# Peptides against a protein of PDB entry 3NZW: the designs that were tried, part 81

Target 1, 212 residues: chain A of PDB entry 3NZW
Amino acid sequence: TTTLAFRFQGGIIVAVDSRATAGNWVASQTVKKVIEINPFLLGTMAGGAADCQFWETWLGSQCRLHELREKERISVAAASKILSNLVYQYKGAGLSMGTMICGYTRKEGPTIYYVDSDGTRLKGDIFCVGSGQTFAYGVLDSNYKWDLSVEDALYLGKRSILAAAHRDAYSGGSVNLYHVTEDGWIYHGNHDVGELFWKVKEEEGSFNNVIG
Target 2, 222 residues: chain B of PDB entry 3NZW
Amino acid sequence: QFNPYGDNGGTILGIAGEDFAVLAGDTRNITDYSINSRYEPKVFDCGDNIVMSANGFAADGDALVKRFKNSVKWYHFDHNDKKLSINSAARNIQHLLYGKRFFPYYVHTIIAGLDEDGKGAVYSFDPVGSYEREQCRAGGAAASLIMPFLDNQVNFKNQYEPGTNGKVKKPLKYLSVEEVIKLVRDSFTSATERHIQVGDGLEILIVTKDGVRKEFYELKRD

## One batch from the design tools (peptide; made by RFdiffusion4, then SolubleMPNN)

Design b2_p15_8_s2 (from b2_p15_8, 8 letters changed)
Fold by OpenDDE base, seed 3:
Structure b2_p15_8_s2 (fold): chain B 212 residues (1-212), chain C 222 residues (1-222), chain A 15 residues (1-15)
Amino acid sequence: as target 1 above (212 residues)
Amino acid sequence: as target 2 above (222 residues)
Amino acid sequence: PVPPPAPPVPGYRTL
């Protein structure tokens, strides 16, 4: 898996691959590694598919309950804390989760929290999570600027996942791309890595290690 | 060392069509190199036009299917005989599986039915309850033999339009029930030839708006 | 970070 999220002047970009594996077996190329918790809040998935899918879905329920009780959308801080508290209760039980909780509230603005099954909860501007994270960071860190246009930011997110999909055997399939703004998240499509790779290679003159 | 799991072999396969879905399984049940049964059905009609199979350790599979059937029953009791949708069934099965997250059911689960729009639906689960909707999925012993075939023949992976220099993919289209049945039969006959844990019989459950139909075909009994 | 390995149950899906 490779997931990433970063803050920039235009909000948050979230980009993820779609491969699932079981050892050397490619279990799926079409996994949704982003859960849409609510129109303003996303969760990303890395690690155990069931652990992430189950608990982030559960988180969605908790976030909805918060809205019902408090008549206000849950903060990104609170949502991430709920998840963090939960996984901390299961510490040592063998959960496998590397998640990012990304969203917008009027109080917080665009916000990203990293939460993992070790109980780590970090607020930050840039995270890459998964087996391909280092590959994604290589591209992302090299090109990231706060002042990126939305278009450039979307491309950078997509391009970073593509780099990871290329180098990480456990990442691939497609890139799912999101832009989070004050108006909520916007889905920017599913980009098949096979098609995207050749397009990017041609347009950039990159990936010269591959002849084609 | 305590090993609570067995492996009863077999293979299952789901394919979704436009207005139907198919879930098929062989009827062989084995332990190690011994055939326990040549006809032990592992694909079940669970009601509400949902068919289910949980392939792997048969004891776990049977337990899971029974629990799900019971869940369907209680859903009717609690919700005025409302039909359980396939997506809700999938979520329910996730909870059944994940409820044993720390002592998992040793099974690959597939369900098939129609979604709320009447479109064919196949959902596949890992042992601990991750799930996704797919057009096709193979599970069990010969899944590694069949799944790539399904990728090619259902999802037309690595197929391109002739004369396009590989630039135009073969367009996705739904398969007819007859085409799907052919693919299922070819899958299982081929798997039977190459995998000792697959054989004896093939039971296919076809879900349409009119209900569940069963078809049976003999496989090699070697 | 890379999440810890998934449960050693065959067929467990890892992202």
Scores: peptide ipSAE 0.415, ipTM 0.826, DockQ to the pose 0.071; fails the geometry check
Fold by OpenDDE base, seed 4:
Structure b2_p15_8_s2 (fold): chain B 212 residues (1-212), chain C 222 residues (1-222), chain A 15 residues (1-15)
Amino acid sequence: as target 1 above (212 residues)
Amino acid sequence: as target 2 above (222 residues)
Amino acid sequence: PVPPPAPPVPGYRTL
């Protein structure tokens, strides 16, 4: 898996691959590694598919209950804390989760929290999570600027996942891309790595280690 | 050291069509290198136009199917005989599987039916309850032999329109029930030739708006 | 970060 999220002047970009594996077996190329918790809040998945899918879906229910009880959308801080508290209770039980909770509230603005099964909860501006994270960071860190346009930021997210898909055997399939703003998240499509690779190679003159 | 799990072999396969879905399984049941049964069905009609198979350790599979059937019964009691939708069934099965997260059911589960729009639906599960809706999925012993074939013949992977120099993919289209049955039969006959845990018989459950029908075909009895 | 290894049950899906 390779997932990433970063803050910039235009909000948050979230980009993820879609491969699941069972050892050397490619279990799926079409996994949805982003859970749409609500129109303003996203969760990303890395690690155990069932652990992430089950508990982030549960988190969605808790967030909805918060809205019903408090008549206000849950904060990104509170949502991530609920998940962090839950996984911490299971510490040592063998949960495998590397998640990012990304969203927007008027109080917080665009916000990203990393939460993992070790009980770590980190607020930050840039995270890459999964087996391909170092490959994604290599591209992302080299090109990241706060002042990126929305178009350039979307491309950078997509391009970073593509780099990871190319080098990490456990990442691939497609890139799912999101832009989070004050008006909520916007889905920016599913980009098949097979097609995207050749397009990017041609347009950039990159990936010269592969002969066309 | 005691191993709580067995492996009863076999293979299952689901394919969704436009207005139908198919779930198929061989009827061979084995332990190690011994055939326990040449006809032990592992694909079940669970009611509400949902068919289910949990392939791997048969004791776990049977337990899971029984629990799901009971869940359907209670759903009717609690919700005024409301039909359980396939998406709700999938969520329910996730909870059944994940409820044993720390001592999992040793099974690959597939369900098939129609979604609320009348479109064919196939859902596949891992042993601990991750699930995905797909057009096709193979599970069990010969899944690694069949799944790549389904990628090519159902989802048209690596197929391109002639004369486009690989620039235009073969368009996705739904397959007819007859085409799907042909693919299922070819999959299982091929798997039987190359995997000792697959054979004897093939049972296919076809789900349509009119209900569930069954077809049976002989496989090699080697 | 990389999540810890998943349960050693065959067929377990890792992301």
Scores: peptide ipSAE 0.411, ipTM 0.827, DockQ to the pose 0.070; fails the geometry check
Fold by OpenDDE base, seed 5:
Structure b2_p15_8_s2 (fold): chain B 212 residues (1-212), chain C 222 residues (1-222), chain A 15 residues (1-15)
Amino acid sequence: as target 1 above (212 residues)
Amino acid sequence: as target 2 above (222 residues)
Amino acid sequence: PVPPPAPPVPGYRTL
């Protein structure tokens, strides 16, 4: 897996691959590694597919209960804390989760929290999570600026996942791309890596390690 | 060291069509190199136009299917005989599987049916309850032999329109029930030739708006 | 960060 999220002047970009593996077996190329918790809140998935899918879906239920009780959307801080507290109770049981909770509230603005099964909870502006994270960071960190246009930020997110899909055997399939603003998340499509790679190579003159 | 799990072999396969879905399984049950049964069905009609198979360790598979059937029964009791939708069934099965997260059911689960729009649906599960809706999935012993074939013949992977220099992919289209049955039969006959844990018989459950139909075909009995 | 390794159960899906 390779997932990333970053804050910039235009909100949040979230980009993820879609490969699942079972050892050397490619179990799926079409996995949805983003859960849409509500129109303003996203969760990303890395690690155990069942652990992430089950508990992030559960988190969605807790967020909805909060809204019903408090008559207000849950904060990104509170949502991420609920998940963090849950996985911490299972510490040592063998859960495998690396997640980012990304969203917008009027109180917080655009916000990203990293939460993992070790009990780590971090607020930050840039995270890459998964086996391909270092490949994504290499591209993302070298091109990131706060002042990116929305177009450039979307491309950078997509391009960073593409780099990871190229180098990490456990990442691939497609890139799912999101832009989170004050008006909520916007889905920016599914980009098949097989097609995207050649497009990017031609347009950039990049990936010259591959003959084509 | 004690191993609580067995492996009863076999293979299952689901394919979703436009207005139908199929779930097929061989009828061979084995332990190690011994055939326990040449006809032990592992694909079940669970009611509400949902078919289910949990392939791997048969004791776990049977337990899971029994629990799901019971879940359907209670769903009717609690919700005024409301039909359980295939997506709700998938979520329910996730909870059944994940409820044993720390001592999993040793199975690959596939369900098939129609979604709320009447479109064919196939859901596949790992042993601990991750699930995905797909157009096709193979599970069990010969899954690695069949799944690449399904990628090519159901999802038209690596197929391109002639004369486009590989720039235009073969367009996705739904397959007819007859075409799907042909693919299922070819998959299992081929798998039987290359895997000792697959053979004897093929049972196919076809789900349409009119209900569940069963078909049976002989496989190699070696 | 990288998640801890997946449980060694055959068929377990890792992301």
Scores: peptide ipSAE 0.413, ipTM 0.823, DockQ to the pose 0.069; fails the geometry check
Fold by OpenDDE base, seed 1:
Order: C-alpha cells, then sequence, then structure tokens
Structure b2_p15_8_s2 (fold): chain B 212 residues (1-212), chain C 222 residues (1-222), chain A 15 residues (1-15)
C-alpha cells in the first residue's frame, strides 16, 4: 500500500493506491483505501484490510453518533482520537493499521492526523503511509510547496502514488484522488496505473528506466 | 505442534453478470491426499436470493454459513420479513468473520446475488472479514490457477483492440449467463487437471430475479 | 510509517 495526504494553500490532497496482497499474491487491484466518513472527513487505510475496513467503518458510526448527539460535525482531532483510543485498547493484540484522518472543520481548518495500531497519533502537514511510503516521499518532498495550485497539488499527489506503484511491489492498481476543502471532499477519479504510467512518462519524459 | 485448522481443499468461483450472478464450487472434500467425499456441496442458497460459500476448512465454512443463515432468519424476525440486501449481507458477514478476528475462520468466503438495482453482485471476504464487491473472484485451492484466467476473460485484462498497437483496451462488457457458465466450466475442468484437491463434481448456483437455479456437471474423478 | 505485519492467516489481505 501507498497512501498520502498533504496540506497546502488550497486544502488537503489525499491520494491512495488500490492494491491488496496476501503474501506474494495480488488479492485485489481495486480496493477502496479511502473511507468517506462524512462530506468533510476522510480516512485512509494501510495494513490489514479487515482491521482498517472494520474499524474505520466503526469510526464512521462513532462520528455520526457524535453529530446526532452534539448537533455538530465531529472535529478531525476528536475523530482521530476516537480511533487512536480504540486501537490503543487493542495494543499488543496484533491489529495492523496505518491510517490518516483528513478533514475540514471551521474550528480546525484543513487537518490531517496520522493514527496507527501502535497507538501513535500525529498531527501534521504531510504524511505518506504504507510499504511504498518512501517512494512517495521521494517525489512528494521534492516537489511540495505550500503555494501549489490545486491542479499542481492534485497532480503531485497522483504522481507520488504512481512512483510508489512503480517501485513498490505491494502497491499498484489505480490511484484514487481526493481534494478536501472547506466545502468538503471532492473525488478526483480513479486513475489506472497501467494507463497513467505511460501518460506521465510521455508528458514528463520521466521513468526512463522503462523502455516503451 | 497442534494446528487447529484443517484444509478440505476445493475451489469456488463467483461471477457477476448484468442481471444475474453465479457462484460455483467443486464438490470434492479432501484431507491431505485422501478424498473424504466426491459430493459434498459447499455452495448454499441462504435465502433472500443470496448464495454463499466459505471455502477452506470445512468445519469453519459450515459454521459460518450456518451462522449467516441464522442471521437471515433473525433479520426477518426483527424487521418484518424485510429482504436482506446483498450489501447488508456482506456487512453482516464481515461482522461474523471479524468477531473471530483473533481465532479466524479459516475460509475464503464469497457471496453472490443481486443488488438493490437488480444488478449481479459478487462479494469476496478474507478470513477476518475484509470484503469487496467485484465482478469475479476465485477462492480456495485452485484460486491461483483460476483467478488470472478470470482477470483475462471476465475483466479482459491485458487485452487490446486489434490494430491499435496496444493503445486501446478491449472494452468492458457484461457476459451472458451462457458465456459465464462456459467460463466456469472451463475454469474448473482446467483446475481439476492441475490440482489434486479439485474435482469430482461442479455445482453452479445461478441467481436471477426469478430465484436460484442449480446446475451440476461431472468433473474428473481421478 | 509502515503498519505492523499482518496476522499469519493464509488469505489475509494486506493493504
Amino acid sequence: as target 1 above (212 residues)
Amino acid sequence: as target 2 above (222 residues)
Amino acid sequence: PVPPPAPPVPGYRTL
């Protein structure tokens, strides 16, 4: 898996691959690694598919209950804390989760929290999570600026996942891309790596290690 | 060291069509190199136009299917005989599987049916309850032999339009029930040739708006 | 960060 999220002047970009594996077996190329918790809040998945899918779905329920009880959308801080508290209760039980909770509230603005099954909870501006994270960081860190346009930021997110999909055997399939603003998240499509790779290679003159 | 799990072999396969879905399984049940049964069905009609198979350790599979059937029953009791939708069934099965997250059911689970729009639906599960809706999935012993074939023949992976220099993918299209049945039969006959844990018989459950139909075909018995 | 290893159950899907 390779997931990333970063804050910039235009909000948050979230980009993820779609491959699942079982050892050397490619279990799926079409996994949805982003949960849409509410129109303003996203969760990303890395690690155990069932652990992430189950508990982030559960998190969605908790976030909805918060809205019903408090008559206000849950904060990104609170949502991430709920998940963090939950996984911490299971510390040592063998959960495998590397998640990012990304969203917007008026109180917080655009916010990203990293939460993993070790109980780590980090607020930050840039995270890459998964087996391909270092490949994604290589591209992302080299090109990231706060002042990126929305278009450039979307491309950078997509391009970073593509780099990881290329180098990480456990990442691939497609890139799912999101832009989070004060108006909520916007889905920016599913981009098949097989097609995207050649397009990017041609347009950039990149990936010269591959002969077309 | 004691292993609480057995492996009863076999293979299952689900394919969703436009307005139908199929779930197929061989009828061989084995332990190691011994054939326990040449006809032990592992694909079940669970009611509400949902068919289910949990392939791997048969004891776990049977237990899971039984629990799900019971869940369907209670769903009707609690919700005025409301039909359980396939997506709700998938969520329910996730909870059944994940409820044993720390001592999992040793099974690959596939369900098939129609979604609320009448479209064919196949859901596949890992042993601990991750699930995905897909157009096709193979599970069990020969899944590694069949799944790549399905990628190619159902989802047209690595196929391109002739004369396009590999620039135009073969378009996705739904397969007819007849085409799907052919693919299923070819999959299982091929798998039987190359995997000792697959054979004897093939049972196919076809789900349409009119209900569940069963077809049976002989496989090699060697 | 990289998530911890998945449970050693055959067929377990890892993201």
Scores: peptide ipSAE 0.408, ipTM 0.818, DockQ to the pose 0.078; fails the geometry check

Design b2_p15_8_s3 (from b2_p15_8, 7 letters changed)
Fold by OpenDDE base, seed 3:
Structure b2_p15_8_s3 (fold): chain B 212 residues (1-212), chain C 222 residues (1-222), chain A 15 residues (1-15)
Amino acid sequence: as target 1 above (212 residues)
Amino acid sequence: as target 2 above (222 residues)
Amino acid sequence: PVPPPAPPVPGFRTL
């Protein structure tokens, strides 16, 4: 898996691959590694598919309950804390989760929290999570600027996942791309890595390790 | 070391069509190199036009299917005989599986039915309850032999339009029930030839708006 | 970070 999220002047970009594996077996190329918790809040998935899918779905329920009780959308801080508290209760039980909780509230603005099954909870501007994270960071860190246009930011997110999909055997399939703004998240499509790779290679003159 | 799990072999396969879905399984049940049964059905009609199979350790599979059937029953009791949708069934099965996250059911689960729009639906689960909707999925002993075939023949992976120099993919299209049945039969006959844990019989459950139909075909009894 | 390995149950899907 490779997931990433970063803040920039235009909000948050979230980009993820879609491969699942069981050892050396490619279990799926079409996994949704982003859960849409609510129109303003996303969760990303890395690690155990069931652990992430189950608990982030549960988190969605908790976030909805918060809205019902408080008549206000849950903060990204609170949502991430709920998840963090839960996984901390299961510490040592063998949960496998590397998640990012990404969203917008008026109080917080665009916000990203990293939460993992070790109980780590970090607020930050840039995270890459998964087996391909280092590959994604290589591209992302090299090109990231706060002042990126929305278009450039979307491309950078997509391009970073593509780099990871290329180098990480456990990442691939497609890129799912999101832009989070004050108006909520916007899905920017599913980009098949096979098609995207050749397009990017041609347009950039990159990936010269592959002869096409 | 205590091993609570067995492996009863077998293989299952789901394919979704436009207005139908199929879930097929062989009827062989084994332990190691011994055939326990040549006809032990592992694909079940669970009601509400949902068919289910949980392939792997048969004791766990049977337990899971029984629990799900019971869940369907209680859903009717609690919700005025409302039909359980296939997506809700998938979520329910996730909870059944994940409820044993720390002592998992040793099974690969597939369900098939129609979604709320009447479109064919197949959902596949890992042992601990991750799930996704797919057009096709193979599970069990010969899944590694069949799944790549399904990728090619259902999802047209690595197929291109002739004369396009590989630039135009073969377009996705739904398969007819007859085409799907052919693919299922070819899958299982081929798997039977190459895998000792697959054989004896093939049972196919076909889900349409009119209900569940069963078909049976002989496989090699080697 | 890379999440810890998934449970050693065959067929467990890892992301």
Scores: peptide ipSAE 0.397, ipTM 0.825, DockQ to the pose 0.071; fails the geometry check
Fold by OpenDDE base, seed 1:
Structure b2_p15_8_s3 (fold): chain B 212 residues (1-212), chain C 222 residues (1-222), chain A 15 residues (1-15)
Amino acid sequence: as target 1 above (212 residues)
Amino acid sequence: as target 2 above (222 residues)
Amino acid sequence: PVPPPAPPVPGFRTL
């Protein structure tokens, strides 16, 4: 898996691959690694598919209950804390989760929290999570600026996942791309790596290690 | 060291069509190199136009299917005989599987049916309840032999329009029930040739708006 | 960060 999220002047970009594996077996190329918790809040998935899918779905329920009880959308801080508290209760039980909780609230603005099954909870501006994270960071860190246009930021997110899909055997399939603003998240499509790779290679003159 | 799990072999396969879905399984049940049964069905009609198979360790599979059938029953009791939708069934099965997250059911689970729009639906599960809706999935012993074939023949992976120099993919299209049955039969006959844990018989459950139909075909018995 | 390894049960899907 390779997932990333970053803050910039235009909000948050979230980009993820779609491959699942079971050892050397490619279990799926079409996994949805982003949960849409509410119109303003996203969760990303890396690690055990069931652990992430189950608990982030559960998190969605907790976030909805918060809205019903408090008559206000849950904060990104609180949502991420709920998940962090939950996984911490299971510390040592063998959960495998590397998640990012990304969203917008009026009080917080655009916010990203990293939460993993070790109980780590980090607020930050840039995270890459998964087996391909270092490949994504290589592209993302080299091109990241706060002042990126929305278009450039979307491309950078997509391009970073593509780099990881190319180099990480455990990442691939497609890129799912999101832009989060004060008006909520916007889905920017599913981009098949098989097609995207050649397009990017042609347009950039990149990936010169591949002939064709 | 004691292993609490057995492996009863076999293979299952689900394919969703436009207005139908199929879930097929061989009828061989084995332990190690011994055939326990040449006809032990592993694909079940669970009611509400949902068919289910949990392939791997048969004891776990049977237990899971029984629990799901019971869940369907209670759903009717609690919700005025409301039909359980396939997506709700998938969520329910996730909870059944994940409820044993720390001592999992050693099974690959596939369900098939129709979604609320009448479209064919196949859901596949890992042993701990991750699930995905897909157009096709193979599970069990020969899944590694069949799944690549399904990628090619159902999802048209690595196929391109002739004369396009590999620039135009073969378009996705739904397969007819007849085409799907052919693919299922070819999959299982091929798997039977190359995998000792697959054979004897093939049972196919076809789900349509009119209900569940069963077909049976002989496989090699060697 | 990289998440910890998935449970050692065959067939577990890892993202």
Scores: peptide ipSAE 0.396, ipTM 0.819, DockQ to the pose 0.078; fails the geometry check
Fold by OpenDDE base, seed 4:
Structure b2_p15_8_s3 (fold): chain B 212 residues (1-212), chain C 222 residues (1-222), chain A 15 residues (1-15)
Amino acid sequence: as target 1 above (212 residues)
Amino acid sequence: as target 2 above (222 residues)
Amino acid sequence: PVPPPAPPVPGFRTL
């Protein structure tokens, strides 16, 4: 898996691959590694597929209950804390989760929290999570600027996942891309890595390690 | 050291069509190198136009299917005989599986039916309840032999329009029930030739708006 | 960070 999220002047970009594996077996190329918790809040998945899918879905229910009880959307801080508190209670039980909770509230603005099964909860501006994270960071860190246009930021997110899909055997399939603003998240499509690779290679003159 | 799990072999396969879905399984049940049964059905009609198979350790599979059938019954009691939708069934099965997260059911689960729009639906599960809706999925012993074939013949992977120099993919289209049955039969006959845990018989459950029908075909009895 | 290894049950899906 490779997931990433970063803040910039235009909000948050979230980009993820879609491969699942079971050892050397490619279990799926079409996994949804982003859960749409509500129109303003996203969760990303890395690690155990069931652990992430089950508990992030549960988190969605808790966030909805908050809205019903408080008549206000849950903060990104509170949502991420609910998840963090839960996984911490299971510490040592063998949960495998590397998650990012990304969203926008008027109080917080665009916000990203990293939460993992070790009980770590980090607020930050840039995270890459998964087996391909170092490959994604290599591209992302080299090109990141706060002042990126929305178009350039979307491309950078997509391009960073593509780099990871190319080098990480456990990442691939497609890139799912999101832009989060004050008006909520916007889905920016599913981009098949096979097609995207050749397009990017031609347009950039990159990936010259591959002849074709 | 005691191993709580067995492996009863076999293979299952689901394919979704436009207005139908198919879930198929061989009828061989094994332990190690011994055939326990040449006809032990592992694909079940669970009611509400949902078919289910949980392939791997048969004791766990049977337990899971029984629990799901009971869940359907209670759903009717609690919700005025409302039909359980396939998406709700998938969520329910996730909870059944994940409820044993720390001592999992040793099974690969597939369900098939129609979604609320009448479109064919196949859902596949890992042993602990991750699930995905897909057009096709193979599970069990010969899944590694069949799944790449389904990628090519159902999802048209690595197929391109002639004369486009690989730039235009073959368009996705739904397969007819007859085409799906052909693919299922070819998959299982091929798997039987190369895998000792697959054979004897093939049972296919076809789900349409009119209900569930069954077809049976002989496989090699080696 | 990389998540810890998945449970040793065959067929467990890892992202």
Scores: peptide ipSAE 0.399, ipTM 0.828, DockQ to the pose 0.070; fails the geometry check
Fold by OpenDDE base, seed 5:
Structure b2_p15_8_s3 (fold): chain B 212 residues (1-212), chain C 222 residues (1-222), chain A 15 residues (1-15)
Amino acid sequence: as target 1 above (212 residues)
Amino acid sequence: as target 2 above (222 residues)
Amino acid sequence: PVPPPAPPVPGFRTL
């Protein structure tokens, strides 16, 4: 897996691959590694597919209950804290989760929290999570600026996942791309890595390690 | 060291069509190199136009299917005989599987049916309850032999329109029930030739708006 | 950050 999220002047970009594996077996190329918790809140998945899918879905239920009780959307801080508290209770039980909770509230603005099964909870502006994270960071860190246009930021997110899909055997399939603004998240499509690779190679003159 | 899990072999396969879905399984049940049964059905009609199979350790599979059937029964009691939708069934099965997260059911689960729009639906699960809706999925012993074939013949992977220099992919289209049955039969006959844990018989459950139909075909018995 | 490895049981899906 390779997932990333970053804050910039235009909000948040979230980009993820879609490969799942079972050892050397490619279990799926079409996994949804982003859960849409509500129109303003996203969760990303890395690690055990069931652990992430089950508990992030559960988190969605807790977020909805908060909204019903408090008559206000849950904060990104509170949503991420609920998840971190839950996984911390299971510490040592063998859960495998590397998640990002990304969203917008009027109180917080655009916000990203990293939460993992070790009980780590971090607020930050840039995270890459998964086996391909270092490949994504290599591209993302080299080109990141706060002042990116929305177009450039979307491309950078997509391009960073593409780099990871190229180098990490456990990442691939497609890139799912999101832009989070004050008006909520916007889905920016599913981009097949096979098609995207050749397009990017031609347009950039990059990936010269591959003949074509 | 004691191993609580067995492996009863076999293979299952689901394919979704436009207005139908199929779930197929061989009828061979084995332990190690011994055939326990040449006809032990592992694909079940669970009611509400939902068919289910949990392939791997048969004791776990049977337990899971029984629990799900019971869940359907209670769903009717609690919700005024409301039909359980295939997506709700998938979520329910996730909870059944994940409820044993720390001592899992050692099975690959597939369900098939129709979604709320009347479109064919196949859901596949790992042993701990991750699930995905797909157009096709193979599970069990010969899944590695069949799944690449389904990628090519159901999802038209690595197929391109002639004369486009590989620039235009073969367009996705739904397969007819007859085409799907052909693919299922070819999958299992081929798998039987290359895997000792697959054979004897093939049972196919076809789900349509009119209900569940069963078809049976002989497989190689060696 | 990298999550801990998924359980090494056959059939578990890892992201």
Scores: peptide ipSAE 0.399, ipTM 0.824, DockQ to the pose 0.069; fails the geometry check

